# Ledger of designs, part 25: peptides against a protein of PDB entry 3HUF

Target 1, 320 residues: chain A of PDB entry 3HUF
Amino acid sequence: MWIIEAEGDILKGKSRILFPGTYIVGRNVSDDSSHIQVISKSISKRHARFTILTPSEKDYFTGGPCEFEVKDLDTKFGTKVNEKVVGQNGDSYKEKDLKIQLGKCPFTINAYWRSMCIQFDNPEMLSQWASNLNLLGIPTGLRDSDATTHFVMNRQAGSSITVGTMYAFLKKTVIIDDSYLQYLSTVKESVIEDASLMPDALECFKNIIKNNDQFPSSPEDCINSLEGFSCAMLNTSSESHHLLELLGLRISTFMSLGDIDKELISKTDFVVLNNAVYDSEKISFPEGIFCLTIEQLWKIIIERNSRELISKEIERLKYA

## One batch from the design tools (peptide; made by RFdiffusion4, then SolubleMPNN)

Design b2_p25_4_s3
Fold by OpenDDE base, seed 3:
Structure b2_p25_4_s3 (fold): chain B 320 residues (1-320), chain A 25 residues (1-25)
Amino acid sequence: as target 1 above (320 residues)
Amino acid sequence: EEEEKKKLEEEIEKYEKEEEEEEKK
């Protein structure tokens, strides 16, 4: 989200969130959802127009800011952004930090981008929330992104956490739920005058982790916990591959069960399958092959003695 | 609130006068 602040009390000592939309900035406007009052030397009654665009798809993957357009409203002293005069038709900015000077005002308005990108685990929740979040200047998507700051956990009562949630946790993404999204949607009016009132997701995350025994105490407890083991990965998502990598596993990837020869299986400690493949009665593995789902693997890795547990399971099945 | 509004009006009027003086140069 864009946040503005300024020195010299020209913003009344407050920080303000600028959501996607249009703002008239000037001396003779009243602070509201579309106006920013600035009272100082050489500031026109209506001085500039700020326009913040909704997030692009690219912004979700890069963590870049919503486009910030500045137009001078034909003022005597003009408007500058990062010491450059704004062009007559206005200019658009994708920099994360903007120093906006209105006329000869001795103080600058500092605009800075606070990165927030929300990944969703399922398309239904994305469809429900994306519009509202985009109107807050928050990029949203389904695919994994290095720019992802938050992950929406799909809570189905009595279900195991998804692979997406597991991976989000291990990559240290802040896991949130629908309650946090609802809260975000309601604070829009309160944060107009005070950007500090923006809800912190960390408390929501702490509560999710504390109240769900399917999470380890920290990501660090699981990262590289299976270093030295080798697996064959079958019919898994990209997130599944990345999850297994974060566990420190040597991974052999296969497109189909028919691509697996007995020699290659003999060089692996276990085979990771998706639920649909694992539950298939048509799958006959040779005796002595340890096969499990990612969800079954997760139940092992969250234990403090995960390495010992896996070793015992491998040994048990080799001698069975 | 009324005193803050009055101070704000006085500041606005001050800057309007400064603009009028700069336009005459």
Scores: peptide ipSAE 0.098, ipTM 0.696, DockQ to the pose 0.095
Fold by OpenDDE base, seed 5:
Structure b2_p25_4_s3 (fold): chain B 320 residues (1-320), chain A 25 residues (1-25)
Amino acid sequence: as target 1 above (320 residues)
Amino acid sequence: EEEEKKKLEEEIEKYEKEEEEEEKK
């Protein structure tokens, strides 16, 4: 989201969130959802137009800002952004920091991008929320991205947490739920004059972790916890691969259970399968190898003695 | 609120007069 602040009390000492939309900036406008009053020397009655675009799909992957357009409204002293005069037709900016000077005002409006990028685990939930979040200037998507700051947990009653949620936790994203999204939808009007009123997702995250026994106390409890072990997995999911890498596992990939030969068994401590393959192929598992699901592995990894637990299970199956 | 509004109106009027004086030069 874009936040503006200014020196010299020209914004009444308040930080303001600018959502996607159009704003008229000037001396003779009233502060509202589409106007920013600025009272200072050489500021015209209607001085500039700010237009913030909705996020692009690219912004979800890059963590880039919503495009910020500035147009001077044919003022005597013009408008500058980052010490450059705004062109007659307006200019567009993708920088994360903008210093906006209105005429000869001795103070600048500082616009800065607060990164918020929300990944969804469920396409149906993305379809429900994406439009509203985009209107808040929040990029949204389903795919993993290094730019993601938040992850919407898929709450299915009585189910284990998804691989996406596990991975989001380990990569230190803030896990949120539908309650936080609902809260975000209501604050749009209240945060116009005070950017501090934007809800903090950290409280939502703390509550999710506290109330769900499927989470470890910290990502650090799980990261590299299985260092020195080797696994094999079906080449089906990039997120699953990245999750296993974060556990410190050496990973080999195979295309089918039939590709698990004596050589692979000799180099592998256990085989990781998705639920569908595990349930369908239980009878056809190779002898002498431990096969488990990612969810079964996660139940082991969240325990304080995870290394001992997995070692005992590997030994048990080698002697069976 | 009324005193703050009045101060704001006085500041607006001050800058309007300064702008008119700079347009006459």
Scores: peptide ipSAE 0.093, ipTM 0.688, DockQ to the pose 0.096
Fold by OpenDDE base, seed 4:
Structure b2_p25_4_s3 (fold): chain B 320 residues (1-320), chain A 25 residues (1-25)
Amino acid sequence: as target 1 above (320 residues)
Amino acid sequence: EEEEKKKLEEEIEKYEKEEEEEEKK
């Protein structure tokens, strides 16, 4: 989201969030959802128009800012952004930091981008929330992204957490739920005057983890916990692969269960399968290898003695 | 709140007068 601050109390000493939309900036406007009052030397009654665009799909992957358009409203002293005069037709900016100078005002409006990118675990929730979140200047998507800051867990009561949720946790992404999204949708008016009133997702995350025994106490408890072990997996999902990497596993990939030969078995401690393959092929698993789902592996990983547990299961199936 | 509003109105009026003086030059 864009946040603006200014020196010399020209914004009344407050920081505010600028959501996607249009803002008239000037001396003789009242602070509201579409106006920013700035009272200083050489500021026109209506001085500039700020237009913040909704996030693009690219912004989800890059963590880049919503496009910030500035237009001078034919003022005597003009408008500058980053020491450059705004062009007659307005200019658009994708920099994360903007110094906006209105006329000869001795103080600048400092705009900075606070990155917030929300990944969704399922397309249905994305479809439900994307429009509202985009109107908050929050990029949204389904795919893994290095720019993701938050991950929406689907709360199904009594279900195991998904691979996406497991990976988001280990990646140190803040896990949130639909209750937090609902709260975000309502705060738009309250944060106009004070950007600090933006709800902290960390409290939501803490509550999710505290109330769900499927999470370890910290990502650090699981990261590299299986260092020295090797696994093989079907080349199915990037999130599954990245999850196993974060566990410290050496990973071999195969295309089908038929590719699991004696050589692969000799180099592999266990095989990781998705639920569909595990359930369908359970009868045809190669002899002498431990096959498990990611969810079964996760149940071992969250235990304090995960290394001892996995070692026992490996040995049990080698001699079975 | 009323004192802050009054101060703000005085600041607006100050800069309006300064602008009118700069437009006359």
Scores: peptide ipSAE 0.137, ipTM 0.736, DockQ to the pose 0.097
Fold by OpenDDE base, seed 2:
Structure b2_p25_4_s3 (fold): chain B 320 residues (1-320), chain A 25 residues (1-25)
Amino acid sequence: as target 1 above (320 residues)
Amino acid sequence: EEEEKKKLEEEIEKYEKEEEEEEKK
């Protein structure tokens, strides 16, 4: 989201969020959802127009800012951005930091981009929330991205957490739920006056972890917890592969259970299968190898003695 | 609130007078 602040109390000492939309900036405007009052030397009654665009799909993957357009409203002293005079037709900016000078005002309006990108685990939830979140200047998507800051967990009572949720936890994204999205949707008006009124996602996350025994105490308890072990997996989801990498596993990939030969078994401590293959093929598992699902592996790795538990299962099957 | 509003109106009027004086030069 874009945040503006200014020196010399020209913004009444408050930080303001600029959501996607159009703002008239000047001396004789009243602060509201589309106006920013600035009272200082040489500022015109209506001085500039700011236009914040909605996030692009690219912004979800890069964590880049919503495009910021500035137009001078034919003022006597003009408008500058980053020490450059704004062109007659206006200019557009993709920099994360903007110093906006209105006329001969001795103080600048500082605009800075605070990155917030929300990944969804479920396409139905994305379809429900994406429009509203984009109107807050928040990029949204389904796919993993290095720019993602938050992950929406589906509340299914009594179900195991998804691989997406497991991976989001281990990569240290802030896990949020539908209650946080509801709260975020209500604050849009209140944060116009004070950007500090943005809801704390970390408090939501702490409450999720505290109330759900399917999470370890921290990501650090699981990261590299299986260092030195080797696994084989079906070449399926990228998230499953990245999850196993974060556990410190050496990973071999195969396309079918028929590709699990004596050579692969000799180099592998256990095989990770998806639920569909595990349930359908459990009778045809190769002899002398430990096969499990990601969900079964997760139940082991959240235990304090995860290495001992895995070692015991490997030994049981190698010497049988 | 009324005192803050009055102070703001006085600041606006000050800068309007300064602008009119700069236009006459």
Scores: peptide ipSAE 0.105, ipTM 0.703, DockQ to the pose 0.095

Design b2_p25_4_s4
Fold by OpenDDE base, seed 5:
Structure b2_p25_4_s4 (fold): chain B 320 residues (1-320), chain A 25 residues (1-25)
Amino acid sequence: as target 1 above (320 residues)
Amino acid sequence: EEEKKKKEEEEIEKYAKEEEEEELK
């Protein structure tokens, strides 16, 4: 989201969130959803227009800012951004930091981009929330992105957490739920006057972790917890691969259980399967190898003695 | 430098007065 602040008293000492939309900036405007009052003698009654675009798909993957357009409203003293005079037709900016000088005001409006990109695990929830979040200047998507800061957990009652949720947790993404999204949608008016009133997602995250025994206390408890072990991965997602890498596993990818011979069994500690393959091929599992799902593996790795538990299962099958 | 600053302040003050006179019409 874009946040503006200024030195001196030109913004009355307040910070403000700028959502996608158009703002008239000037001395003789009243602060509201489309106006920003700036108090200085060299600032015109209506001095500049700020236009913030909605997030692009590219912004979701890059964590780049919503495009910020500045237009001077034919003022006597003009408008500058980053020490450059704004062009006659206005200019667009993709920098994360903007120093906006209105006229000959000795103080600048500092605009900065606070990165917030929300990944969804569920396409139905994305469909429900994407429009509202985009109107807050928050990029949204389903696919994994290095720019994601928050992850919306799919809550199915009585189900295990998804691989996406597991991976988001290990990536140290802030996991949130629908309660945070609801709260975020209601604060839009209150944050106009005070950007500090933006709800803390970390409280939501702490509550999720505290109230759900499917999470370890921290990502660090699981990251590299299986270092030195080797697995074979069959028919899993890219997120499953990345999850296994974050556990410190050496991974071999195979197309079928028939590719697992005695030589491969000697070099592989266990086989990881998706649920569909695990259920269908259970009768065809090679002898002397431990086969499990990601969800079964997760139940082991969240335990404090995960390495001992895995070692015990491997040994049980080598001596059987 | 001081003379340049003084001229800029005079221009700003003139502009502020012109805008106040337009609101009173």
Scores: peptide ipSAE 0.227, ipTM 0.821, DockQ to the pose 0.876
Fold by OpenDDE base, seed 4:
Structure b2_p25_4_s4 (fold): chain B 320 residues (1-320), chain A 25 residues (1-25)
Amino acid sequence: as target 1 above (320 residues)
Amino acid sequence: EEEKKKKEEEEIEKYAKEEEEEELK
């Protein structure tokens, strides 16, 4: 989200979030959802128009800012952004930091981008929330991205957490739920005057982890916990692969269970399967290899003695 | 430099007054 602050007292010492939308900036405007009052002698009554665009799909992957358009409203002293005079038709900015000078004001409005990118595990939830979150200047998507800061966990009571949730946790993405999204959608008015009133997702995250025994105490407890072990997996999910990498596993990929030969078995401690393949092919698993789902693996990984548990399962099936 | 600064301050002050007078009309 864009946050503006100002040097001196031209914004009354307050930080403000600028959501996607249009703002008239000037000396003789009242602070509201579409106006920003800035008091200085060289600032016109209506001095500039700020237009913040909704996030693009690209912004989700890059963590880039919503486009920030600045137009001077034919003022005597003009408008500058990063020491450059704004063009007659306005200029658009994608820099994360903008110093906006209105007229000859000795103090600048400092706009900075606070990255918040929300990944969804479920397409239906994305469809439900994307529009509202985009109106908050929050990029949203389904795919893994290095720019993601938050991950929406689908609350299904009594269901195992998804691979996406597992990976998000290990990646140290802040896991949130629909309750946080609902709360986030309601604060739009309160943060106009004080950007510090933005809800902290970390409290939501702490509550999720505390109330769900399917999470380990920390990502650090699981990262590289299986270092030295080797697995094979179906080349079906990038998130699954990345999850296994974060566990410190050496990973071999195969396209079908039929590709699991004696050579692969000799080099592999266990095979990781998706639920569909596990359930359909459990009768036809190769002999002499431990096959499990990611969810079954996760249940072992969250235990303090995960290495010993895995070793025991491997041994059980090698000598069976 | 001081004279330039003074002229700039005078220009700003003039503009501010002109805008205030237009608001009162």
Scores: peptide ipSAE 0.231, ipTM 0.822, DockQ to the pose 0.929
Fold by OpenDDE base, seed 3:
Structure b2_p25_4_s4 (fold): chain B 320 residues (1-320), chain A 25 residues (1-25)
Amino acid sequence: as target 1 above (320 residues)
Amino acid sequence: EEEKKKKEEEEIEKYAKEEEEEELK
């Protein structure tokens, strides 16, 4: 989201969130959802127009800002952005930091981008929420991205957490739920005067972890917890691979269970399978190797003695 | 430098006054 602030009381000492939309900026406008009052004698009654675009798909992957357009409204003293005069037709900016000078005002409006990118675990929830979140200037998607700041967990009562949720937790993404999204949808008008009134996602996250025994106490408890162990996995999902890497595992990939030969078994402590392969092929598992699902592995990892537990399971099958 | 600053302040004050007079018409 874009946030604006300024020194010298020209914005009345307030920070304001700018959502996608159009704003008239000037001395003789009233602060509302489409107007920004600026208090300085060199600023025209209607001085500039700010237009913030909705996020692009690219912005979800880059964590880049919504495009910020500035147009001078034929003012006597003009408008500058980053010390450059705004062109007659207006200019568009993709920088994360903008210093906007209106007229000869000795103080600049400082616009800065606060990165917020929300990943969804399922396409149905993305379809439900994407439009509303994009209107808040929040890029959304399903795929993993280094720019993701938040992850929406599905509330399915009685189900295990997904691989996506496990990975989001370990990469220190803030896990949120539908209740936080509902709260975000109500805040749009209240943040005009005070950007600090945005709901705290960290409080939502703390409540999710506290109320769900499927989470460890911290990501740090699990990161590299299986350092020194080796696994083999089916080359299926990038998220599963990255999850196992964050556990500190040495990973070998295979294309089918038939590729698990005596050589691979000799170098591998256990095999990680998806649920579909585990359920279909459990009768055909290679002898002398521990096979488990990611969900079964997660149940071991969240325990304080995870290394002892996994070692015991490996030994049990070596001597069988 | 002080004379430049004073001249700029006078220009700004003149502009602000011209804009107030246009609202009264």
Scores: peptide ipSAE 0.228, ipTM 0.820, DockQ to the pose 0.843
Fold by OpenDDE base, seed 2:
Structure b2_p25_4_s4 (fold): chain B 320 residues (1-320), chain A 25 residues (1-25)
Amino acid sequence: as target 1 above (320 residues)
Amino acid sequence: EEEKKKKEEEEIEKYAKEEEEEELK
């Protein structure tokens, strides 16, 4: 999201969030969803127009800013951005920091980009919320991205957490739910006057973790907890692979259970399977190897004695 | 430099006054 601040009292000492939309900036406008009052003698009644575009798909992967357009409204003293005079047709900016000078005002408006990108685990929830979040200048998507700051967990009562949720947790993304999204939708008007009223997602996250026994106390309890062990997995999902890497596992990939030969068994402590393969092929598992699902692995990993539990299961099956 | 600053202040004050007079019409 774009945040504006100003030196001195030209913005009444307040910070403001600028959502996608058009803003008239000037001395003789009233602060609202489309106007920004700036008080200085050299600023025209209607001085500039700011236009913030909605986020692009690229912005979800890069965490880049929504495009910021500035147009001077044919003012006597003009408008400058980053010490450059704005052109007659306006100029567009993709920099994360903008220093905006209106007329000969001795104080500048400082615009800065705060990155917020929301990943969804469920396509139905994305479809429900994407439009509203894009109108807040928040990029949204389903795919893993290094720019993601938040992850929306689907609440199904009594189900295990998904691999996406497990991975998001270990990546130290802020896990949120529909209650936080609902709260975000209500604050849009209040944050015009006070940008500090943007809800803190960390409180939502703390409540999710506290009320769900499927989470460890911290990501650090699980990261590298299985260092020194080796696993084999089906080449199914990038998220599953990255999750196992974050556990500190050495990973071998295979395409079918038939590819698990004596050589692979000799180098592998256990095999990680998806639920469909585990349930369908449990009768045909290779002898002398521990096979489990990623959800079964997660249940072991969240225990304080995870290494001992896994070692006992490996020994039980290797020497049986 | 002081004369230039004074001239800029006079231009700003003149502009502010012209805009106030246009609001009163």
Scores: peptide ipSAE 0.223, ipTM 0.819, DockQ to the pose 0.923

